# Peptides against a protein of PDB entry 8YVU: the designs that were tried, part 29

Target 1, 39 residues: chain A of PDB entry 8YVU
Amino acid sequence: PQLCYILDAILFLYGIVLTLLYCRLKIQVRKAAITSYEK
Target 2, 160 residues: chain B of PDB entry 8YVU
Amino acid sequence: TWLTVLKKEQEFLGVTQILTAMICLCFGTVVCSVLDISHIEGDIFSSFKAGYPFWGAIFFSISGMLSIISERRNATYLVRGSLGANTASSIAGGTGITILIINLKKSLAYIHIHSCQKFFETKCFMASFSTEIVVMMLFLTILGLGSAVSLTICGAGEEL

## One batch from the design tools (peptide; aimed at target 2 F125)

Design b2_p16_5_s3 (made by RFdiffusion4, then SolubleMPNN; from b2_p16_5, 9 letters changed)
Fold by OpenDDE base, seed 1:
Structure b2_p16_5_s3 (fold): chain B 39 residues (1-39), chain C 160 residues (1-160), chain D 39 residues (1-39), chain A 16 residues (1-16)
Amino acid sequence: as target 1 above (39 residues)
Amino acid sequence: as target 2 above (160 residues)
Amino acid sequence: as target 1 above (39 residues)
Amino acid sequence: LFLEDIENLFALIFGL
């Protein structure tokens, strides 16, 4: 049972980090698309 | 450009906030239906006694709905209203997290005092169940707070 | 303990979905970068 | 409208 709660915490942290990385990557894609449209 | 990005993210965050709120309401309803919190000795369900699943879910739902409506109508007054609602939801989420942490500490202390090695004791089962539910509610509250804060940042960026 | 395993399953699924999305977005960024370099 | 928004969200998530 303790291992399960530790796994939950790790998976939760991983989910938050991935969400932040996804948002950053999405912003980069949009910036790249805008730069490509202005050329 | 970044504002257009934030706008698309607002709708997603708003939906996420509403979903989080609905899940919190479902958990609150299930706990209230299965457990008579009024007859439980101690503060194991202090977060539920405070009505957090209810008012927290309402704040998150209102914040999410206002964010979606603000994004769709593109009206300046709605943007300000959404920003205010998201700020209020963020404060509510922070308060909820605090209450849940206090509840977790009390539940863990109860488990420690009673040396709950045997899962079959009713009091130990209730304390364990409470701890599990409070942990789930804490995760949902953190997700809701994250969405509300993100929406607040997006709304603040649109006003600048 | 059973609720912990359910939460683990949900978080695991969420992590997989986010990873797939991140990979797709990363491929899009790379494609956008290549298209911007060829112009 | 909410269901359509959810469907669009799922489509966005799955890249459909």
Scores: peptide ipSAE 0.484, ipTM 0.798, DockQ to the pose 0.036
OpenDDE base, seeds 2, 3, 4, 5: peptide ipSAE 0.476, 0.473, 0.514, 0.508; ipTM 0.795, 0.786, 0.813, 0.809; seeds 2, 3, 4, 5 fail the geometry check

Design b2_p16_5_s4 (made by RFdiffusion4, then SolubleMPNN; from b2_p16_5, 10 letters changed)
Fold by OpenDDE base, seed 4:
Structure b2_p16_5_s4 (fold): chain B 39 residues (1-39), chain C 160 residues (1-160), chain D 39 residues (1-39), chain A 16 residues (1-16)
Amino acid sequence: as target 1 above (39 residues)
Amino acid sequence: as target 2 above (160 residues)
Amino acid sequence: as target 1 above (39 residues)
Amino acid sequence: LFEEDVKELFELIFGK
């Protein structure tokens, strides 16, 4: 049970990091799309 | 275009493979240090008895390193080497998944047969621990296999 | 313990989905950048 | 791009 909780913590942290990276990438895509539209 | 994308992600996949390999090695080492697997009755730790955490970790580490080096140097000879290593790692990963699934089934069967209500009993604790470790290793192996297969496809695309 | 394993499965699936989405977004950013460069 | 992303990730983790 303790190992399971450790794994949960690692996966949770990984999920948070990926979510943040995804959000940043999504913002970049939006900025790129706006720039492409203005040209 | 899909192959081009995979090529650009080779370094990431390689790092993921190395990380997965290191985690698998760490788990294998911890389990071997804490438990005397050789004296445990049954096939609950069949994956560990087969030495999968060790040889699997080695294969994934080599594959990951070669993939990173191949991407950085962008040399044809390195591409072939990386392709070979990734193919070997993919085969090893597939074999590892099979072993882990078998181990998981045996562990679950053991838990069911013994009707483990008392967690603090040695047998039930070992079965539960085995199940947890096998599940973790299975997830890591799936991740490693995914990266190795991706790198293999990318390398094969470069050879064509 | 059962809840922990369920959480692990959910977090693992979430991680895979986010990784795929991240890859797709990265491809989109690259395509947008190439299109912007050609203009 | 990946190297930059990794650098940004490290900055995110260790920059605070």
Scores: peptide ipSAE 0.452, ipTM 0.791, DockQ to the pose 0.081
OpenDDE base, seeds 1, 2, 3, 5: peptide ipSAE 0.448, 0.430, 0.423, 0.440; ipTM 0.797, 0.790, 0.779, 0.796; seeds 1, 2, 3, 5 fail the geometry check

Design b2_p16_6 (made by RFdiffusion4)
Pose (drawn by RFdiffusion4):
Order: structure tokens, then C-alpha cells, then sequence
Structure b2_p16_6 (pose): chain A 39 residues (1-39), chain B 160 residues (1-160), chain C 29 residues (1-29), chain P 16 residues (1-16)
């Protein structure tokens, strides 16, 4: 009954999860590009 | 096979360490700049007053930078420094967790007994704001400490 | 406030859809 | 973005 930031609290977790998943994907793709471009 | 997986998967731990160090500064500067932290009737601030946002800000940052540079450049003396920075950051997080827990204990002792019936917006909005902020910091610090301890136990993997 | 939260509430949907599309594309690669 | 959005909403209610 006292909403806004209670619903806005889980959105910070949503932001953290996305901003870590994108970093993991970028590092993984960079490693895969390095391993595939060597030969 | 846990050591190989932890070794190959290393610099993302530094990414999340440096993300914790970077986000700790924004909170710390905003909370310590918007209003004085020594004239609170409920003495709510028991973590920002102890320097915790500025105690592990350029502390986690140096451990994340060393861990990132370790795979980028395999320096002779950088490997030794990375383990020390990881274990010092593990101790700093261990202290920060307990100080943040006693901050939650005091904030709940303030809001719990006759200070404010039901939710906020009666007399102590700052008490609920500080409680929510410190809960978010505690969760983020747990996420950073878990990665810091995982990198500390991955880095040695050998005698000395 | 509430509507401001709602404007940034669906940004996560599109961001996760493009993230899944990138994942499927990289899996194909 | 969500950190500054949460802080801005919280500070707006504090100064109101």
C-alpha cells in the first residue's frame, strides 16, 4: 500500500543482473573471437 | 576441475569488483553531501559515519584493476599483488558486512518501537530511506564479496 | 514518479529480447 | 540509471 520505490527496488536488481550479463557476454565473445581468429 | 574453470573465468570477477567500487562512490558521495551525517536525532547513519563507502571504494577498485590486468599482462610481480589485494578486500568486506548488519539492527530498533506507526511519511522518511539504501548496499556487498573470495581461492592454486 | 518508473519498466523487456537475439545469433555462429 | 532514478524519487519525497 506504499508503492513506487518498493516496486522500484527490484528494478535495481534487474539493472545489476543485465549489466553483469552483458559484461560476461562481451568477455566471452571477445575470447571466442581471439580463439577463432588465430587460425 | 574447479580450479581450471575458476582460472579460465577470471576477469569477470574483476568486472563485478570494479562495478561495486564504482557504484559505492556514487552512493557515498550523495549521502555524505546531501545532508550532514552528525546531527541525526535517531543517529541512523552507522555505516556512512564510519567511512565504509569510502573505506572499500578505492580498495575494491584496486583489487578489480589488478585482477583485470592480470590476464591482460602477466607481469612478474603483479600476480603476488593480486592475491594480497584480493584477501585484503575479503577482510574489508567481512568487516563491512557486520557493520552494515549492526546498522540494520539499529535502524530496525529505531523504526520498530513507537517511532512511526505503519510505513513512513509520518515523521521519519529518512529512516526508511536509509534502511532501504543500506539493504541495497548490503546485498551488493555480498555479491562483491562472494566474487572476491572466489577469486582469492582461485588465484593461489599452488604452493605460495 | 510512478509513470516515470513505468517508462523505464519496459526498457528491460526490449533489452532482454535483444540480448536473447544476440545469444541465438552467436549460437548460430 | 536505476540508481539515480531511485535516489531522485527518494530525495523528491524527502524534500516534499
Amino acid sequence: as target 1 above (39 residues)
Amino acid sequence: as target 2 above (160 residues)
Amino acid sequence: CYILDAILFLYGIVLTLLYCRLKIQVRKA
Amino acid sequence: VFVFLYLSIGLYFYFT

Design b2_p16_6_s1 (made by RFdiffusion4, then SolubleMPNN; from b2_p16_6, 12 letters changed)
Fold by OpenDDE base, seed 1:
Structure b2_p16_6_s1 (fold): chain B 39 residues (1-39), chain C 160 residues (1-160), chain D 39 residues (1-39), chain A 16 residues (1-16)
Amino acid sequence: as target 1 above (39 residues)
Amino acid sequence: as target 2 above (160 residues)
Amino acid sequence: as target 1 above (39 residues)
Amino acid sequence: LDLLLLLSKLLSLLNS
């Protein structure tokens, strides 16, 4: 039971980090698409 | 640029694989040091009795190390070696997952048979603990397998 | 305790999905960068 | 890039 909570914490942190990275990458893709359209 | 990016990804996957292997090894060592699995009757710790944390960690570590070395040295022979090691690691990971699933089923069956409503009974506690450890090992093994497969695909793509 | 295991499963699945999406997005960014360089 | 930075940090920790 205690190990489950530790795993939850690790997975939760991992999920947050991945979400932030995904958001940043999505913004970069959007910026690249806009730049490509303006050329 | 594409090759450089692939190399960076391979290194990352290799490090992830090594880290996963080290965590698995650490968990295996801790469990073996705290619990005398050899004296525990039943198949609750079948994955540990099979030595999966040890050999699985070794396979993942070797695969990850070879991947990193292959990327750093940029030698064709190392790429082939890394591909072989990653393939072997993937097979080992798949086998490990199978063993862990079997262990998980046995552990759950044990909990069900003994009607483990009371957490404070020694046998029920051990079965629950085993289940938790097996689940963690299963997650780590899946992550390791994912990294090994990814490295294998990347390596195969470089050879084509 | 049972809720903890369910949460672990959800978080694990979420992590896998995000990893796949991140990989796909990263590949798209790379393709866009290559196309921009060839122009 | 951030993942690479995290990896670099992890590698640095392993190398220490």
Scores: peptide ipSAE 0.495, ipTM 0.799, DockQ to the pose 0.034
OpenDDE base, seeds 2, 3, 4, 5: peptide ipSAE 0.487, 0.491, 0.495, 0.486; ipTM 0.799, 0.791, 0.806, 0.800; seed 4 fails the geometry check

Design b2_p16_6_s2 (made by RFdiffusion4, then SolubleMPNN; from b2_p16_6, 12 letters changed)
Fold by OpenDDE base, seed 5:
Structure b2_p16_6_s2 (fold): chain B 39 residues (1-39), chain C 160 residues (1-160), chain D 39 residues (1-39), chain A 16 residues (1-16)
Amino acid sequence: as target 1 above (39 residues)
Amino acid sequence: as target 2 above (160 residues)
Amino acid sequence: as target 1 above (39 residues)
Amino acid sequence: LALLLLLNILLSLLNS
């Protein structure tokens, strides 16, 4: 049971990090789209 | 430039595959060192007794290494041969991972069958621990399979 | 313990899906960057 | 680069 909870914690942390990276990337895509529209 | 980026991604996938294999080996070694499988009655650790984590991890590591080596060889005359070797390595790795998943599923099934409701029994504790280790190995195996499939798709794309 | 394993499976699936979405988004950003450079 | 960062995180976790 302890190992399972440790794995859950690692996977949860990984999910949070990926979510943050995804959000940052999404913002970059939006900025790129705006820049392309202004040109 | 696109090809170089794809190559870097392939190298990373290969390294991920090797790392997954190493982690599986480490878990196998730890289980063998801690649980004294020879003294455990039952087929709960049949996969470990067969040495599956060891040979499976070795095959997975070899496949990843071959993929990385194939990708690093940029010789024009060897491009087709390198692509072929990379594809073959990816297929071999994927096959090895598939076998590992099947064996892990079998091990999990055995653990579920032997799951005792009495947690205070030493056998039940050992069975629960084995289940946890098998699940962790299964997750690592799935990650390895994902990397192998990705490498295969990249290799196939280069052949088109 | 069973709930822990279920949580692990859900988190793992979430991680895979996020990874795929991240890869797709990264490709889109790269395509947008190339298109902006050609203009 | 994201994959390399992920690899570095995995290596860090392994070393820990």
Scores: peptide ipSAE 0.538, ipTM 0.819, DockQ to the pose 0.058
OpenDDE base, seeds 1, 2, 3, 4: peptide ipSAE 0.526, 0.519, 0.531, 0.522; ipTM 0.809, 0.814, 0.807, 0.816

Design b2_p16_6_s3 (made by RFdiffusion4, then SolubleMPNN; from b2_p16_6, 11 letters changed)
Fold by OpenDDE base, seed 2:
Structure b2_p16_6_s3 (fold): chain B 39 residues (1-39), chain C 160 residues (1-160), chain D 39 residues (1-39), chain A 16 residues (1-16)
Amino acid sequence: as target 1 above (39 residues)
Amino acid sequence: as target 2 above (160 residues)
Amino acid sequence: as target 1 above (39 residues)
Amino acid sequence: LVLLLLLSIALSLLNS
């Protein structure tokens, strides 16, 4: 039972970090696409 | 540049496989050390009785090591060997998942039969603990399978 | 307790999906960067 | 690099 909650916390944190990284990467893709279009 | 990135990714996947294997071995060893599985009534630890943590960990470790060696030496024969090992590891992982699912079903059935409302009962605690460990092993096995499949695809792509 | 295990499964699935999406997005960023460099 | 970071996080979690 305690292990389950600990695992949930770890997975939740991992999910948040991945979401933030994904958002940053998505912004980078958009910036790169815009730069490519302007050339 | 693409090849360098792929090599780094393959190495990472290989390391991930080895790590997964080591974790599985550690869990298996801990469970065997803490619990006398032979004296536990029922098939709650059927996955452990089947020796899955041991053979599964071995397969993943071998696959990971071969992948790393193949990347470092960049020899065609090693690439083929790694591909074969990764394929075997993927099959082993799939089998392991099946065994773990069966174990989970048995554990759940045990909990249902004993109506484990009181968590502090020894049998219920053991069943719950077993379920938790099996779930953890299942997640690790899925991760290992994913890495093995990824390495297999990468290796197949290099052969083409 | 049952809710904890369900949450673990959901979070795990979410983590896998996010990882795959992140990998795809990373590949797209690299492709966009290469295309921008060739122009 | 991201994979290495994830691995480092996993190792850190395992070591913790």
Scores: peptide ipSAE 0.528, ipTM 0.805, DockQ to the pose 0.058
OpenDDE base, seeds 1, 3, 4, 5: peptide ipSAE 0.566, 0.557, 0.484, 0.561; ipTM 0.828, 0.821, 0.795, 0.823; seeds 1, 3, 5 fail the geometry check

Design b2_p16_6_s4 (made by RFdiffusion4, then SolubleMPNN; from b2_p16_6, 12 letters changed)
Fold by OpenDDE base, seed 4:
Structure b2_p16_6_s4 (fold): chain B 39 residues (1-39), chain C 160 residues (1-160), chain D 39 residues (1-39), chain A 16 residues (1-16)
Amino acid sequence: as target 1 above (39 residues)
Amino acid sequence: as target 2 above (160 residues)
Amino acid sequence: as target 1 above (39 residues)
Amino acid sequence: LPLLLLLSKLLELLNS
């Protein structure tokens, strides 16, 4: 059970990091799309 | 093209492979330090007894390093070397997955046979712990194999 | 313990899906950047 | 790029 909790913590952290990166990337895509539309 | 995408992610895949390898080594070392696997009856730790965390991690590390070096230097000779290493790593990963699956089956069978209702019993605790570790190692191995295969495909595409 | 394993599986699947989505989004950003460069 | 940066950092850590 302790190992499961450790794994859960690692996976959770990984998920959070990926989510943040995804959000940042999504914002970049939106900015790029806006810039492309203005041109 | 799919190959272009893989080439762009080659370095990332290589680092992921190295990281996976390091994690596998760490887990293997921790398990070996905490548990005396040699005294454990049965094949619950067959993957560990076979030394999979060690040799598998080594193969993945080598493959990842070669992939990164190949991408950075962008030399034809490095591409061939990386392709060879990635292929070897992929084979090792596949073998590791097979071993881990077998170990997992044995561990599960052990748990079922002993009807481990009491977690505090040493044998049941060890079996459960083994199962958990094997599952973790299996996931890591799948990730490593995926990266190695991807790198192999990239390398093969560059040779053509 | 069973609940932990289920959670691990869900988190693992989530991680894979996020990775795929991130890759797709990265490709989109690159395509947008190329289009912007050609203009 | 962020993955590349993360990768570079990880490589630096591994080389350390």
Scores: peptide ipSAE 0.488, ipTM 0.800, DockQ to the pose 0.033
OpenDDE base, seeds 1, 2, 3, 5: peptide ipSAE 0.496, 0.465, 0.486, 0.484; ipTM 0.793, 0.795, 0.788, 0.794; seeds 1, 3, 5 fail the geometry check

Design b2_p16_7 (made by RFdiffusion4)
Pose (drawn by RFdiffusion4):
Structure b2_p16_7 (pose): chain A 39 residues (1-39), chain B 160 residues (1-160), chain C 29 residues (1-29), chain P 16 residues (1-16)
Amino acid sequence: as target 1 above (39 residues)
Amino acid sequence: as target 2 above (160 residues)
Amino acid sequence: CYILDAILFLYGIVLTLLYCRLKIQVRKA
Amino acid sequence: SSFEASNEFLTELYRS
C-alpha cells in the first residue's frame, strides 16, 4: 500500500543482473574471437 | 576440475569488483553531501559515519584493477599483489557486513518502537530511506564479497 | 514518479529480447 | 530542527 520505491527496489536488481550478464557475454565473445582468429 | 574453471573464468570477477567499487562512490558521496551525518536525532547513520563507503571504495577498485590486469599482462610481481589485495578486500568486506548488520539492527530498533506507526511519511522518511539504501548496499556487498573470496581461493592454487 | 518508473519498466523487456537474440545468433556462429 | 526541516523537504519531494 506504499508503492513506487518498493516496486522500484527490484528494478535495481534487474539492472545489476543485466549489467553483469552483458559484461560476461562480452568477455566470452572476445575470448571466442581471439581463439577463432588465431588460425 | 574446480580450479581450471575458476582460473579460466577470472576477469569477470574483476568486472564485478570494479562495478561494486564504482557504485559505492556514488552512494557514499550523495549520502555524505546531501545532509550532515552528525546531527541525526535517531543517529541512523552507523555505516556512512564510519567511512564504509569510502573505506572499501578505492580498496575494491585496486583489487579489481589488479585482477583485470593479471590476465591482460602477466607481470612478475603482479601475481603476488593480486592475492594480497583479494584477501585484504575479503577482510574489508567481512567487516563491512557486520557493521552494516548492526546498522540494520539500530535502524530497526528505531523504527520498531513507537517512532512511526505503519510505514513512513509520518515523521521519519529518512529512516526508511536509509534502511532501504543500507539493505541495497548490503546485498551488493554480499555479491561483491562472494566474488572476492572466490577469486582469493582461485588465485593461490599452488604452494605459496 | 510512478509513470516515470513505468517508462523504464519496459526498457528491460526489449533489452532482454535483444540479449536473447544475440545469444541465439552467437550460438549459430 | 535542521534534521526535521530536511526530512519534511525530502518527504514533500518524494510525494511530488

Design b2_p16_7_s1 (made by RFdiffusion4, then SolubleMPNN; from b2_p16_7, 11 letters changed)
Fold by OpenDDE base, seed 4:
Structure b2_p16_7_s1 (fold): chain B 39 residues (1-39), chain C 160 residues (1-160), chain D 39 residues (1-39), chain A 16 residues (1-16)
Amino acid sequence: as target 1 above (39 residues)
Amino acid sequence: as target 2 above (160 residues)
Amino acid sequence: as target 1 above (39 residues)
Amino acid sequence: SEFDKFNEELLKKALE
């Protein structure tokens, strides 16, 4: 049971980090698409 | 191709939001069915007393559905509607997080005050259960808020 | 305790899905960068 | 810290 709570914390942190990274990557893709369109 | 990918991402976010909403609704229903929250002393279940699992789930569900519909039809009026719904859902999610944090603090305080060492005691069990549920709801709400905000940003980008 | 395991399962699934999406997005960014370099 | 107290409470719950 203790391991479960620790795992929850780790997975939650992982989820947050991945979400942030995904957002950043999405912004990069959008910027790349805009740059490609301007060329 | 890029627009298609973004569209797929929006749909996924919408589905995630709906799923989160359904889970929140299920938790709310289960808690309300198992526990007589109205007769529980204190504010251990303040989030439930405020009805957050219900109205929050509704807002997230509507936002998710509108986002999916907007993505599928790709109509300007639907984009605006989805943006509005997602914005509303984001606000609701933020409010929900605040309520849940307050509830969590109260629940934890209750556990500390009563020195709950015995799980089988009704009061301690209720407080522990409340804490677990509130934590789960908080996580789900954060996920829902993240999806709603992401959809809002996507919608705003489409309008510009 | 049982609720903790359920949460773990949900978070784990979410993490997997996000990871897959992130990988796909990363591949797209790389492809876009290559295309931009060729222009 | 409040976080430590929270962790202690979680630990207590986990041990129950």
Scores: peptide ipSAE 0.452, ipTM 0.813, DockQ to the pose 0.051
OpenDDE base, seeds 1, 2, 3, 5: peptide ipSAE 0.330, 0.368, 0.332, 0.467; ipTM 0.803, 0.799, 0.791, 0.818; seed 5 fails the geometry check

Design b2_p16_7_s2 (made by RFdiffusion4, then SolubleMPNN; from b2_p16_7, 11 letters changed)
Fold by OpenDDE base, seed 4:
Structure b2_p16_7_s2 (fold): chain B 39 residues (1-39), chain C 160 residues (1-160), chain D 39 residues (1-39), chain A 16 residues (1-16)
Amino acid sequence: as target 1 above (39 residues)
Amino acid sequence: as target 2 above (160 residues)
Amino acid sequence: as target 1 above (39 residues)
Amino acid sequence: SEFDKFNEEFLKLAKE
């Protein structure tokens, strides 16, 4: 039972990090799309 | 540049792979230290008896390190080396997943056969503990495989 | 304890989905960057 | 390292 809670914490942290990375990447894609549209 | 960002992402994946490897190694060492696996029925801890936490961790660590070095030096020969290492790590990860799934099935079967209602009994505790560790290792192995495959694809793209 | 394992499964699935989405976005960014460079 | 710099920038952005 303690191990599952540790795993939950790790997976939760990983999920948060991935979400932030995804958001950053999404912003980059949007910026790239805007730049390509202006050309 | 976008290439710089991609390189940074590859380094991140490499670090993630190394971290996963280290965690797997830590779990392996903890299990070996706490439990006398040699005296336990071989089916429950088959992944540990096969030495997966050790060799898997080594492969993932090497792959991650080579990936980081390749991205930092930006040399063609290092890219090939990283690609080879990541491919090897991907194969190792796939093999590890297979071993862990087999172990998980055996552990679950053991729990079912012994009707483990009392978790405080030694056998039931061991089976439950094994199941938990195997699940954790399986998740870590999948994460490691994902990173290795991602790095392999990135490396292959650079070679083409 | 059972709830912990369910949470682990959900978080794990979330992590996989986010990783796949991240990879797809990364590919899109690469394609956009290549297209912008050729112009 | 470049990776450390990236991590620091990432942490800064995460805190914003």
Scores: peptide ipSAE 0.406, ipTM 0.802, DockQ to the pose 0.016
OpenDDE base, seeds 1, 2, 3, 5: peptide ipSAE 0.351, 0.355, 0.381, 0.410; ipTM 0.779, 0.780, 0.791, 0.805; seed 5 fails the geometry check

Design b2_p16_7_s3 (made by RFdiffusion4, then SolubleMPNN; from b2_p16_7, 11 letters changed)
Fold by OpenDDE base, seed 1:
Formats: sequence, structure tokens, C-alpha cells
Structure b2_p16_7_s3 (fold): chain B 39 residues (1-39), chain C 160 residues (1-160), chain D 39 residues (1-39), chain A 16 residues (1-16)
Amino acid sequence: as target 1 above (39 residues)
Amino acid sequence: as target 2 above (160 residues)
Amino acid sequence: as target 1 above (39 residues)
Amino acid sequence: SEFDKFNEELKKKALE
């Protein structure tokens, strides 16, 4: 039972980190697309 | 720059892989220290007996470290080395998943055979504990495999 | 305890999906970067 | 499915 909660915390943290990375990557794609359109 | 972002992502993936490996190693060490697996009857800890937490953790740690080093030094030979290590880690992760699934099936079968309705029975408690640990290790292995595959794809893209 | 295992399953699935999406997005970013460099 | 059996077993363990 305690291990389950620890796993939940780890998975939750991993999910948050991945979400932040995904958002940053998405912003970069958008910036690259804008730069390519202006050329 | 895009290159800087990709580099930061590779470092993050490498760190994640190392962290996963360390957690797996910690679990393996704790289980081995608390439980004398050699004296436990049955195949409840077959994955531990196979040494997966140890060799898997080593492979993932090496792969993660090589990925970080390759990213920092930006040398072609290190990139190739990291790609090789990540590929090896991916294979190891896949094998580990298979072993853990087999162990999980055996643990569940043990619980079923012994009709573990009473949690306070030592054998049933051990089987339940094993199942929980194996599930955690399975999740960690999948996370590690995901990071290793991601790093492999990144490395392959840099070589092309 | 049951809720913990359910949460583990959900978080695990979420992690897999995010990883796949992240990989796809990363490929898109790389393609966009290559296209911008060729221009 | 084997997964359903697994989930049922996990549920049983969680109830213990």
C-alpha cells in the first residue's frame, strides 16, 4: 500500500515534467513555423 | 536555439534514465537486504533471482551517463557510443519487462493456489509484497525503456 | 488501496501517451528545423 | 482476459 502511493508520486512527478517539456517543445515548433513563414 | 532545446531534452531523458536505474537498484537492494530470496519457496521473486534489478539498472545507468556525456562534449564518437548504449539499454529493458511479466504471473498464480484470503499469513504477505514490487519495477522499466528509445532516436537522427 | 492501483494505471497510461506525443512532437520540431535550415 | 484476472486479484489484495 505505501509503495503504491510512492509510485503514484513518482508517476505524477514524471507526468508533470513530461507535460512541461511537451509544452516547451510545442512552443518551439510554433516559433520555428513562424520563422519559416516569415522567410 | 532548436539545438539547445534538443540538447536539454536529451539531458533530461538521460537523467530520467539514471534516476529510473537508481530506483530499480534501490528496490533490488532493499528486497535483497530485507528478504532472503534464496530461502523463499517458489518463483515469487524470479525476476530478483535472475538479477534483473541489478544488471538492468547498470545498463540503464551506463546508457543515461553516456547520453549526458555525449550531449555535453558534442563529439561524434560519443554520440555513436551513446547510441549503442541506448540500444543495448532498450533491449535490456524489453527483456526485463518480459522477465517481470513472467514473475508477476508466477506471483499471482502462487496467491491463487494458496488461496491467500488471510493477509497475515507469511507466505501470502510475501507474495503480495513481491507482486507490488514487481509492478513498481515494471513501471520503472517501461519508463526507462521509453527514455532509452527516445535517446536512441535522437542519436540516430544526429548520425544521419 | 484500490484507488491507489487505479491511479497508478491511469498515471501509467498518461505517461505512455505523453511519451508518444513527445516523440512525435520532437520529430516535428526536427523536421521544421531542417526545413528552416534549407531555406 | 488475463488483465481482468490480474485486476481482480489486485482488487482482492486491496480488500485484504
Scores: peptide ipSAE 0.441, ipTM 0.817, DockQ to the pose 0.049
OpenDDE base, seeds 2, 3, 4, 5: peptide ipSAE 0.431, 0.422, 0.430, 0.435; ipTM 0.810, 0.803, 0.812, 0.816; seeds 2, 5 fail the geometry check

Design b2_p16_7_s4 (made by RFdiffusion4, then SolubleMPNN; from b2_p16_7, 9 letters changed)
Fold by OpenDDE base, seed 5:
Structure b2_p16_7_s4 (fold): chain B 39 residues (1-39), chain C 160 residues (1-160), chain D 39 residues (1-39), chain A 16 residues (1-16)
Amino acid sequence: as target 1 above (39 residues)
Amino acid sequence: as target 2 above (160 residues)
Amino acid sequence: as target 1 above (39 residues)
Amino acid sequence: SSFDEFNEKLLKLAKE
């Protein structure tokens, strides 16, 4: 049971990090699209 | 800018791979220190008997380190070395997953056969513990494999 | 204990999906960058 | 290192 909770914590942290990276990448794509449209 | 992003991603993936490897190694060490696997009946710890937590951790660690070094030095020979190491780590990860799945099946079968209604029976407790550890290692191995494959693709892209 | 394993499964699935989405987004960003460079 | 700076930025973004 304790090991399961440790795994949950690791997976949760990984999920948060990936979500943040995804959001950053999505924002970059949007910025690039806007910049290309203005040119 | 894109090269910088890719480099940052490569370093992150490398660190993730090293971390995964270290966690696997730690689990292997803890299990080996707490449990005398040699005296446990059955193949509920087959992955440990095969030494996967150790050699897998070594492969993933080497792959991660080479990826980081390759990123930092940006030398062609290091890129090739990293690609080779990541490929090897990917193969090792795949093999590890297979071993862990087999171990998991055996552990689950053992629990089912012995009708482990009494969780406090030593054998049932050990089988349950093994199942938990194997599941954790399986998840870690999948994460490691994902990082190794990603690094391999990145390395291949740099050679083209 | 059962809830922990369910959470592990959900988090694991989430991690896989996010990884795939991240890869797809990264490829899209690369394609956009290449297209902008050719213009 | 660039990785450390990246992690620091990620941590800041996570807190926002």
Scores: peptide ipSAE 0.441, ipTM 0.806, DockQ to the pose 0.017
OpenDDE base, seeds 1, 2, 3, 4: peptide ipSAE 0.397, 0.414, 0.441, 0.407; ipTM 0.784, 0.784, 0.811, 0.788

